Peptides against a protein of PDB entry 6FBK. Designs and how they scored, part 2

Target 1, 90 residues: chain A of PDB entry 6FBK
Amino acid sequence: EDTGVRVELAEEDHGRKSTIALRLWVEDPKKLKGKPKDNGAIEFTFDLEKETPDEVAQEMIESGFFHESDVKIVAKSIRDRVALIQWRRE

## One batch from the design tools (peptide; made by RFdiffusion4, then SolubleMPNN)

Design b1_p8_8_s3
Fold by OpenDDE base, seed 4:
Structure b1_p8_8_s3 (fold): chain B 90 residues (1-90), chain A 8 residues (1-8)
Amino acid sequence: as target 1 above (90 residues)
Amino acid sequence: KRKFIVIK
């Protein structure tokens, strides 16, 4: 499912660290219920062993990047990318 | 607090 939110690695993944840098941005704002305040990308670190996509998405809402109604679509976007990274490490 | 860097 296309969420309209893109998440990519902000660095090369050598599969050695549990922490990775991610970059997230909106490609299709029509798929969101709220209106993003900016059209930039958000860069952040993610611990593959300790953190969850839903927790990070909630923190983005609290920081004012997205409307609360869009937390699940943001979390799904992060989850899908993290899953791909984990699968490629096998 | 989590650090978020905005890149425009």
Scores: peptide ipSAE 0.793, ipTM 0.952, DockQ to the pose 0.913
Fold by OpenDDE base, seed 5:
Structure b1_p8_8_s3 (fold): chain B 90 residues (1-90), chain A 8 residues (1-8)
Amino acid sequence: as target 1 above (90 residues)
Amino acid sequence: KRKFIVIK
């Protein structure tokens, strides 16, 4: 399902590192329960071996980017993109 | 502490 939150690679993925750079932003704020604080994209690293989308989403909430009620939609957005990246790595 | 970079 379309979460209204977009996540893309912030760098070229050569499939060599366990850590990737991601960029996340809100395309449809109507899909969120809370009001996002910032209007920009958020760039961050994600370790495919050590980290989980839910934990990263929680850290975004803690940092004040999203309301706590939107943690699951943010986590799903990250999870969906990470899955696609892993599938492309074969 | 996770580093988040805001790009506008």
Scores: peptide ipSAE 0.793, ipTM 0.952, DockQ to the pose 0.883
Fold by OpenDDE base, seed 1:
Structure b1_p8_8_s3 (fold): chain B 90 residues (1-90), chain A 8 residues (1-8)
Amino acid sequence: as target 1 above (90 residues)
Amino acid sequence: KRKFIVIK
């Protein structure tokens, strides 16, 4: 399912670190229930061993980047990218 | 607080 939210690596992944840098931005705002405040990209680190997409998405909501009703769509976007990264590391 | 960097 296309979430309208894109997540990419903000760095080259050599598979050596448990922490990766990600970049997230909205490609299709119509997929969101709320209005995102900004149209830039959000860069952040993600610990593949300790953190979950749902927790990080919730932190983005708390920071005011997205509406609370969009937490699950944001989490899914992160989850889908993280899964791809982990599959490539195997 | 988690560090979020906004790139515009």
Scores: peptide ipSAE 0.793, ipTM 0.952, DockQ to the pose 0.907
Fold by OpenDDE base, seed 2:
Structure b1_p8_8_s3 (fold): chain B 90 residues (1-90), chain A 8 residues (1-8)
Amino acid sequence: as target 1 above (90 residues)
Amino acid sequence: KRKFIVIK
């Protein structure tokens, strides 16, 4: 499902590190219930072994990037990209 | 706190 939120690698993934750099931005704001403040990209690190998309999404909301009602859609966006990265590492 | 870098 198209969440309207895009997540991409911010670096080349050589499949060696448990941590990766990701960039997240809104492509279709109409998919979100809230209105994000900025249309820029958010860059952050994600530990494939220790962290979860849901917790990271919650931290983004706490930081003021998204409305609380959009936590699940943001988490899904991260989850979907992380899954793709993990599948490609196999 | 998690570090988030905003890129514009």
Scores: peptide ipSAE 0.794, ipTM 0.952, DockQ to the pose 0.900

Design b1_p8_8_s4
Fold by OpenDDE base, seed 5:
Structure b1_p8_8_s4 (fold): chain B 90 residues (1-90), chain A 8 residues (1-8)
Amino acid sequence: as target 1 above (90 residues)
Amino acid sequence: MRKFRVIR
C-alpha cells in the first residue's frame, strides 16, 4: 500500500549495528489528512532492537511535522521500510 | 527528546 510517505536509508547498512539512519519525506501530500509542516526530508536514527515505528511517528507529531490524524500513515511507512531492511540482513 | 534533522 502506497502511503504517500517515503522512507529510505540515509546511510549504507552494513548489517552490524542495531541503529540505522533513516530519511523520511512526503511524496504525495494528498494521501495525508493533515498538511505537513515542512516539505523537506526528515533524517533520524532508528534502533531496531529498542524502538517502534509507532513511537517514532508519535514523536514526529509532537515535534509538529505531521497532524495527529496521520500517525498511522507515518508509522506504517517507517514499519514497511524497517521490515525490508531486516529482511535484507537475513 | 529525539533529534530530527530537516534537509531541504
Scores: peptide ipSAE 0.775, ipTM 0.948, DockQ to the pose 0.883
Fold by OpenDDE base, seed 1:
Structure b1_p8_8_s4 (fold): chain B 90 residues (1-90), chain A 8 residues (1-8)
Amino acid sequence: as target 1 above (90 residues)
Amino acid sequence: MRKFRVIR
């Protein structure tokens, strides 16, 4: 399912590091229950071994980027991209 | 506290 939230690599992934740079932005705001406060892309690092999509999504909510009701859709968008990156590293 | 950078 299309979450309306896009997540992409902010750098080329050579498969050598556990930490990757990601960018996250809203493509379809109608799929969110809350109104995003910013129209920009959020750039952040993600540790594939130590971090979880749910924890990162919670930190985005706490930072005020999204409404609390959208934590699961944000977490899913990160999870789906991270899984795709991991599958490409195999 | 995680660092988030906004790119506009």
Scores: peptide ipSAE 0.772, ipTM 0.947, DockQ to the pose 0.875
Fold by OpenDDE base, seed 2:
Structure b1_p8_8_s4 (fold): chain B 90 residues (1-90), chain A 8 residues (1-8)
Amino acid sequence: as target 1 above (90 residues)
Amino acid sequence: MRKFRVIR
């Protein structure tokens, strides 16, 4: 399901590091319940071994990027990209 | 606190 939130690698993934750089942005704000704070891309690191999409999504909300009602849709967008990255590393 | 960088 298309969340309206896009997540991409901000760097080339050589499969060597547990930490990756990601970029997240809203492509379709109508799929969110709240209004995003910014229309820019959010760049951040994600540790594939230690961090969860839900924790990162919560930190984005605490930072004011998204409304609390959108935590699950943001987390899903991160999860889907992270899963794809992990599958490509196999 | 996590570091987020906004790119416009």
Scores: peptide ipSAE 0.773, ipTM 0.948, DockQ to the pose 0.870
Fold by OpenDDE base, seed 4:
Structure b1_p8_8_s4 (fold): chain B 90 residues (1-90), chain A 8 residues (1-8)
Amino acid sequence: as target 1 above (90 residues)
Amino acid sequence: MRKFRVIR
């Protein structure tokens, strides 16, 4: 299901580190219940072993990037990309 | 606090 939120690698993944750099941005704002505050890409690190997409999405909302009602759609977008990255590492 | 960088 298309979340309207895109997540991609911000760097080349060599599969050596548990931490990856990600970029997240809104492609379709109509899929969100709230209005995103910024039209830029959010760059952040994600630890594949220690962090969860849900916690990161909550931190983005606490930072004011997204409305609280969109936590699950943001978390799903991160989760789907992280899963794809993990599948490509194996 | 997590660090987020905004790129425009």
Scores: peptide ipSAE 0.774, ipTM 0.947, DockQ to the pose 0.872

## One batch from the design tools (peptide; made by RFdiffusion4, then SolubleMPNN)

Design b1_p9_2_s2
Fold by OpenDDE base, seed 4:
Parts: sequence; structure tokens; C-alpha cells
Structure b1_p9_2_s2 (fold): chain B 90 residues (1-90), chain A 9 residues (1-9)
Amino acid sequence: as target 1 above (90 residues)
Amino acid sequence: MKRKFIVKR
């Protein structure tokens, strides 16, 4: 399902680290209930062993990047990309 | 600790 939020690797994944660099941005703001305050891409690290997409999404909301009503769509976007990365590591 | 987010505009 297209969330309108894109998440990509910000670096090459060699499958050696538990931590990856991600980049997240809005491609289709109409898919969001709120309006993002920023028009840029957000870069961050994600620990594949210790962190969850929901927690990271919540931290983005708390940082003011997205409205609270969009936490689940942001989390899903992260989750979907993380799943793809993990599948590629097999 | 707050997560570090780097914004690229």
C-alpha cells in the first residue's frame, strides 16, 4: 500500500552492521492527514535489532516533523523499507 | 537521549 512517504537507504547496506542509515521524505502529501512542516528529507540511523518503526515514527512526531494522526502511516513506511532491507540480507 | 534527525532541504 502506497503511504505517500518514501524511505530509502542513505548508504549502501553491506549486511554487516545492525545499524543502517535511512532517508525519509514525503512524495504525496495528500496521503497524510496532517501537513508536514518540512519539505526536506529526514536522515537518521535505525538499529535493526533494538529499534522499532513505531518508536522512530513517534520520535519524528515528537520532533515536530509530522502530525500525531500520521504516526501509523510514517511507521508503516519505515517498516516496509526495513523489511525489504532485512529480506535482502538473507 | 533524543534521536538525531538530519534534515536535508
Scores: peptide ipSAE 0.732, ipTM 0.922, DockQ to the pose 0.847
Fold by OpenDDE base, seed 1:
Structure b1_p9_2_s2 (fold): chain B 90 residues (1-90), chain A 9 residues (1-9)
Amino acid sequence: as target 1 above (90 residues)
Amino acid sequence: MKRKFIVKR
């Protein structure tokens, strides 16, 4: 499902670290319930073993990037990309 | 700890 939120690797993944760098941005704001404050890309690290997409999405809301009503759509975007990265490592 | 987010504009 197209969430309107794009998530990509911010660096090349050599499959050696449990932590990856991700870049997230809004590609289609009409898919969101709220209005994002920023139109830039957000770069962050994600620990594939310890962290969850839902926790990271919640931290983005708390930081003011997205409206609270969009936590699940943001989390899904992160989850879907993380799953692809994990599958590629197998 | 607050997560570090880097905004690229």
Scores: peptide ipSAE 0.732, ipTM 0.922, DockQ to the pose 0.824
Fold by OpenDDE base, seed 5:
Structure b1_p9_2_s2 (fold): chain B 90 residues (1-90), chain A 9 residues (1-9)
Amino acid sequence: as target 1 above (90 residues)
Amino acid sequence: MKRKFIVKR
């Protein structure tokens, strides 16, 4: 399903590090229940071995980027992109 | 530690 949230690599992935840089932004705000504070892209690091999409999404809520009701849709967007990156590394 | 988020406009 289209979450309306897009996640892409913010750097080239050479498959050597467990940590990657990601960029996340809202492409379709109608898919979200809340209104995001900013229309910008959010860049962050993600450790493929130590971190989870749900934890990162919750930290985005705590930082005020999204409403609590949208935590699962944000987490799904991160999870789907991370899965694609992992599949490309194999 | 708080996670670092960088906003790009």
Scores: peptide ipSAE 0.735, ipTM 0.923, DockQ to the pose 0.821
Fold by OpenDDE base, seed 2:
Structure b1_p9_2_s2 (fold): chain B 90 residues (1-90), chain A 9 residues (1-9)
Amino acid sequence: as target 1 above (90 residues)
Amino acid sequence: MKRKFIVKR
């Protein structure tokens, strides 16, 4: 399912470290229940061993990037990319 | 600690 939220690597992944740099942005705001407060890409570090997409999405809500009603769609977008990265590391 | 988010516009 296309969430309308895109997540990509912000750096080359050599598969050597548990932390990765990600970039997240809204491609289709119509798929969100709320209105995103920023049109820019959000860059952040994600620890593949210690962090979860859900908690990172919640932190984005708390930071005011998205409406609380969109926490799950944001989390899914992160999860889908993280899963793909992990699968490619195998 | 609050997570660091960097906005690229």
Scores: peptide ipSAE 0.733, ipTM 0.922, DockQ to the pose 0.820

Design b1_p9_2_s4
Fold by OpenDDE base, seed 2:
Structure b1_p9_2_s4 (fold): chain B 90 residues (1-90), chain A 9 residues (1-9)
Amino acid sequence: as target 1 above (90 residues)
Amino acid sequence: MKRKFKVIK
């Protein structure tokens, strides 16, 4: 499903480290229940071995980027991209 | 530690 939230690599992935740089932004705000705080892209690091999309999404909510009701859609967008990255590393 | 988020506009 199209979550309206896009997540891309902020750097080239050589598959050598567990930590990757990601960029997340809202493409379609109508798919969110709340209004996002910012229209910019959010850059952050994600540890493929130690972190979960749900934890990162929750931290984004706590930082005020998204409404709590959208935690699962944000987590899904991160999860979907992370899955693609992991699959491409195989 | 709080996660660092960088906003790019």
Scores: peptide ipSAE 0.722, ipTM 0.918, DockQ to the pose 0.843
Fold by OpenDDE base, seed 4:
Structure b1_p9_2_s4 (fold): chain B 90 residues (1-90), chain A 9 residues (1-9)
Amino acid sequence: as target 1 above (90 residues)
Amino acid sequence: MKRKFKVIK
């Protein structure tokens, strides 16, 4: 499903590090229940071995980027991109 | 520690 939230690599992935740089932004705000605080992209690191999309999404909400009602849609967007990255590394 | 988020406008 189209979450309306886009997640991309912020750097080239050479498959050498467990940590990757990601960029996340709202492409379709109508898919969200809350109003996003900013129209910019959020850049962050993600550890493929230690971190989960749900934990990162919760931290984004705590930082005020998204409404608590949108935690699952944000987490799904991160999960989907991370899965694609991991599949390409194998 | 709070995660570091960088906003790109």
Scores: peptide ipSAE 0.723, ipTM 0.918, DockQ to the pose 0.816
Fold by OpenDDE base, seed 5:
Structure b1_p9_2_s4 (fold): chain B 90 residues (1-90), chain A 9 residues (1-9)
Amino acid sequence: as target 1 above (90 residues)
Amino acid sequence: MKRKFKVIK
């Protein structure tokens, strides 16, 4: 499902570290219920072993990047990309 | 600890 939120690697993944750098941005704002605070990309690290997409999405809400109503769509976008990265590491 | 977010414009 197209969430209107895009997530990609912000660095080359060599498959050696449990942490990866991700970049997240809004491609289609019409799919969000709220208005995003910024029109830029958000870069952050994600620990594949310790962190969850839902926790990271909640922290983005707390930082004011997205409205609370959009936490699930943001989390799904992160989850879908993380799943693809994990598949490529096999 | 607060997560660090970097905004790229």
Scores: peptide ipSAE 0.724, ipTM 0.919, DockQ to the pose 0.832
Fold by OpenDDE base, seed 1:
Structure b1_p9_2_s4 (fold): chain B 90 residues (1-90), chain A 9 residues (1-9)
Amino acid sequence: as target 1 above (90 residues)
Amino acid sequence: MKRKFKVIK
């Protein structure tokens, strides 16, 4: 499902480490209930073993990138990309 | 620790 939020690898994934660099940005702002503060991309690391998409999404909201009403859509966008990365590693 | 977010414009 199209969340309007895009998440991509910010580095090549060689499948060697549990931590990956991700880049997240809003592609379709109409899918969000709130207005994001910026139209830029957010780069961050994600630990495939220790971290959850929901926790990262909450941290983004606490940092002021997204409105609290959009936590689930942001978390879903991260989850969907992380799942694809994990599936490719298998 | 606060997560580090890097904004790319």
Scores: peptide ipSAE 0.722, ipTM 0.918, DockQ to the pose 0.824

Design b1_p9_3_s2
Fold by OpenDDE base, seed 1:
Structure b1_p9_3_s2 (fold): chain B 90 residues (1-90), chain A 9 residues (1-9)
Amino acid sequence: as target 1 above (90 residues)
Amino acid sequence: KKKFIVLPK
């Protein structure tokens, strides 16, 4: 499913660390219910063992990057990319 | 709090 939010690796993943660097940005704002800030990519680390897509998405909402109504779509975008990375490590 | 770095657009 195309969420309109793109998430990519910000660094090469060698599969050794439990943390990965990600970049997230809005590719299609029409897919979102609210109006996010018109920024460039948001770079952040994601701990594969300690963090969850939902909690990270909620922190993005609290930081003002997205409207609360879009927490689930943002979380899904992160989840989908993280899953792909995890599968590639296998 | 989690650190979010906004890159230039």
Scores: peptide ipSAE 0.784, ipTM 0.951, DockQ to the pose 0.874
Fold by OpenDDE base, seed 4:
Structure b1_p9_3_s2 (fold): chain B 90 residues (1-90), chain A 9 residues (1-9)
Amino acid sequence: as target 1 above (90 residues)
Amino acid sequence: KKKFIVLPK
């Protein structure tokens, strides 16, 4: 399902590292329960071996980017993109 | 803590 949150690679992935650079932003705010901050894209690294979409989403909420009611939709957005990246690596 | 970099809109 379309979460309204977009996640893309912030760098070209050559499949050599366990970490990837991601860029996340709100594409359709109507999909979110809370009102997110009017930010630009958020860039961050994601460790494919150590981090989870849920934990990263929770950290984003703690940082004030999203409301706690939207943790699952943010996590899903990250998870879906990470899955695609991992599939392309194989 | 995890670092998040906010890019300009």
Scores: peptide ipSAE 0.783, ipTM 0.951, DockQ to the pose 0.881
Fold by OpenDDE base, seed 2:
Structure b1_p9_3_s2 (fold): chain B 90 residues (1-90), chain A 9 residues (1-9)
Amino acid sequence: as target 1 above (90 residues)
Amino acid sequence: KKKFIVLPK
């Protein structure tokens, strides 16, 4: 499902590290219940072994990027991209 | 806290 939130690799993935750099931004704010901050993109690292999409999404909410009602949609966006990256590593 | 780098639009 299209969440309206896009997540892409911020660097080339050679499949060597457990940590990857991601870039996240809102493409369609109408798909979110709350009003997100109008940023160009948010860059962050994601540890494939230690972090979870849900916890990272929660931290984004605590930082004020998204409303708490959108935690699941943000987490899904991260999860979907992470899963794709892991599948491509196989 | 996790570090988030905000880029300009």
Scores: peptide ipSAE 0.783, ipTM 0.951, DockQ to the pose 0.888
Fold by OpenDDE base, seed 3:
Parts: C-alpha cells; structure tokens; sequence
Structure b1_p9_3_s2 (fold): chain B 90 residues (1-90), chain A 9 residues (1-9)
C-alpha cells in the first residue's frame, strides 16, 4: 500500500553486502498525521542482518524528522523496500 | 546514534 513515504536504493545493489544505502522522503504529506519538515531526502545505511525497520523509524522520530504518531507508517515504508530488495537477491 | 544525512531539496 502507498504510505506516502518513498524509500529507494541510494546505490546499486549487487547482492554482496549485508549493508545497503537508502534514501527516504515524503511524497504525499497528506498520508501523515504530523507535519514533517520540508526537507530533501534522508540518506542512511541499513544493515540487513542487524537492523529493523521499526527501530530505524524510531531513531528518525528521535532525530526530529517525523511525529511519533507516524512511526508505523515510516517503518512500513522501510520494511516494504527492504523486502523488495531481499526478494530480488534470491 | 545512527547517522542520517539530509540531502538538499
């Protein structure tokens, strides 16, 4: 489902590393309960073996990027992209 | 603390 939050690879994935670079940004702010800052994309690494979408989303809230009420929608956006990447690696 | 890089819009 469209969360209004887009997550894409920030680098080409050759399926060799356990870490990937991601970019996340808001495409449809109407889908969010809070009002996010009108910033560009947020770039970050994601460890496929050690990190979880929920914990990364929580860290984004703590950093002030999103309202706490939107943690689940942000986590879902990351989870969905990570799942696609992992499916393509198989 | 995880590093988040904000790219320019």
Amino acid sequence: as target 1 above (90 residues)
Amino acid sequence: KKKFIVLPK
Scores: peptide ipSAE 0.784, ipTM 0.951, DockQ to the pose 0.853

Design b1_p9_3_s4
Fold by OpenDDE base, seed 1:
Structure b1_p9_3_s4 (fold): chain B 90 residues (1-90), chain A 9 residues (1-9)
Amino acid sequence: as target 1 above (90 residues)
Amino acid sequence: KRKFIVRPL
């Protein structure tokens, strides 16, 4: 399902590190219940072994990037990209 | 605190 939130690698993934750099931005704001604060791409690191999409999404909300009601859609967008990256590493 | 960097689209 299209979440309206785009997540891409912010760096080339050579499959050597447990941490990756990601970039997240809103493509379709109508998919979200709340109004995003900023109109930019959010860059962050994600530890494939220690962190979860839900935890990162919650931290984004606590930082004011998204409304609380959109935590699940943001988490899903991260999860979907992370899964794709992990599949390509195999 | 997690570091978030915002870049222009």
Scores: peptide ipSAE 0.819, ipTM 0.960, DockQ to the pose 0.933
Fold by OpenDDE base, seed 4:
Structure b1_p9_3_s4 (fold): chain B 90 residues (1-90), chain A 9 residues (1-9)
Amino acid sequence: as target 1 above (90 residues)
Amino acid sequence: KRKFIVRPL
């Protein structure tokens, strides 16, 4: 499903590190229940071995980027991109 | 605290 939230690699992935740089932004705010405070791309690192999309999404909410009600949709967006990256690495 | 960098689109 289209979450309205886009997640892309912020750097070229050579499949050498367990950590990757991601960039996340809202393409369609109508898909979200809340109103994100920023209109920019959020850049962050993600550890493929230690971190989970849900926990990162929670941290984004704690930082005030998204409404609490949108944690799952944000997490899904991250999960889908991470899965794609993992598939391409294999 | 996780580091988040916001970049203009």
Scores: peptide ipSAE 0.819, ipTM 0.960, DockQ to the pose 0.927
Fold by OpenDDE base, seed 2:
Structure b1_p9_3_s4 (fold): chain B 90 residues (1-90), chain A 9 residues (1-9)
Amino acid sequence: as target 1 above (90 residues)
Amino acid sequence: KRKFIVRPL
């Protein structure tokens, strides 16, 4: 499902480390219940072994990037990209 | 706190 939130690798993934750099931005704000804070791409690191999309999404909400009502859609967008990255590493 | 860097699109 298209969440309206796009997540891409911010760096080339060679599958050598557990941490990856990601970039997240809103493509379709109409799919969100709240209004995003910024219109830029949010860059951050994600530890494939220690962190979860839900935790990172929650931290984005706490930082004011998204409304709490959109935590699950943001988490899903991260999860979906992470899954693709993991699948490609196999 | 997690570090977030916002870049212009």
Scores: peptide ipSAE 0.820, ipTM 0.960, DockQ to the pose 0.927
Fold by OpenDDE base, seed 3:
Structure b1_p9_3_s4 (fold): chain B 90 residues (1-90), chain A 9 residues (1-9)
Amino acid sequence: as target 1 above (90 residues)
Amino acid sequence: KRKFIVRPL
């Protein structure tokens, strides 16, 4: 399902590290319930072994990037990209 | 506190 939120690798993945650099941005704001204040790509690291998409999304809400009502759609976008990355590593 | 860097699109 298209969440309207896009997540991509911010670096080349050679499958050697447990941490990856990601970049997240809103592609279709109509899919969100809130209106994001910023219109840029959010860059961050993600530990494939220790961190979860839901908790990272929560931290984005706490930082003021998204409305709390959109935490699940943001988490899903991260989860879907992380799954693809892990599938490609196998 | 997690570090977030905002890049222009």
Scores: peptide ipSAE 0.820, ipTM 0.960, DockQ to the pose 0.930

Design b1_p9_5_s1
Fold by OpenDDE base, seed 5:
Structure b1_p9_5_s1 (fold): chain B 90 residues (1-90), chain A 9 residues (1-9)
Amino acid sequence: as target 1 above (90 residues)
Amino acid sequence: KIIKLVRKK
């Protein structure tokens, strides 16, 4: 499913470390229930071994980037990209 | 435009 939220690597992944840099932004705002405060890309670190997409999405809500109602769609976007990165590391 | 998310420690 297309979440309307795009997540990409902010760096080249050589598969050497558990922490990666990601960048997230809204590509289709119509798929969100709320209106994002800013039209920019959010850059953040993610530990592939210790963190979950849902926890990171919650932090984005608490920081005011997204509406509370959109936590699950944001989490899914992160999850899908993280899964892809992990699969490519195998 | 890039905004850095401050993570919880």
Scores: peptide ipSAE 0.687, ipTM 0.922, DockQ to the pose 0.945
Fold by OpenDDE base, seed 1:
Structure b1_p9_5_s1 (fold): chain B 90 residues (1-90), chain A 9 residues (1-9)
Amino acid sequence: as target 1 above (90 residues)
Amino acid sequence: KIIKLVRKK
């Protein structure tokens, strides 16, 4: 369950938009197989209706933030937070 | 430090 990667809302969610702003950062790099190239927080948009955590994670790898070997753990971190946000909207 | 991810179109 603990991926070592934290994902939080970058804005207040009023439940009106399908697009939300998120921030992602590494809390425990030991959980990752590779070394992330930056130690900052990544801010990104996520469309709850159209996008998947795996696709966004892939974009982060392609942008050089994480190694390919960590795509699944990054995707899981996004998925878990997104699911929680969706559950709270109900 | 905050970095904005450039999203693909």
Scores: peptide ipSAE 0.685, ipTM 0.921, DockQ to the pose 0.942
Fold by OpenDDE base, seed 4:
Structure b1_p9_5_s1 (fold): chain B 90 residues (1-90), chain A 9 residues (1-9)
Amino acid sequence: as target 1 above (90 residues)
Amino acid sequence: KIIKLVRKK
């Protein structure tokens, strides 16, 4: 399902590090229940071995980027991109 | 605009 939230690599992935740089932004705000505080792209690191999309999404909510009601859609967006990256590494 | 998320330690 299209979450309306886009997540992309902020750097080229050579498959050497467990930590990657990602960029997340809202493409379709209608898919969200709340209104995002900012319309900019959020750049963040993600450890493929130690972190989970849900925990990182929670951090974004706590930072005020998204409403708590949208944590799952944000987490899904991160999860989908991370899965794709991991699939391409193998 | 790019905003860097400050990660929890």
Scores: peptide ipSAE 0.686, ipTM 0.921, DockQ to the pose 0.944
Fold by OpenDDE base, seed 2:
Structure b1_p9_5_s1 (fold): chain B 90 residues (1-90), chain A 9 residues (1-9)
Amino acid sequence: as target 1 above (90 residues)
Amino acid sequence: KIIKLVRKK
């Protein structure tokens, strides 16, 4: 399902390291319950072995980028991209 | 515009 939140690799993935750089931005704010604080792309690291999309989404909430009611939709967006990256590494 | 998220360690 389209979350209205886009997540892409911020770097080329050679499949060599567990930590990757991602960028996340809102394409359709109407799909969010809260109002995003900023309209920019959020660049962040993600450890494929140690971290979960939910915890990273929580950090974005704590940083004020999203409302707490949208944590699951943000986490899903990250999860979907991470899964795709992992599938492509196989 | 790119905003860098400061991650918790």
Scores: peptide ipSAE 0.686, ipTM 0.923, DockQ to the pose 0.944

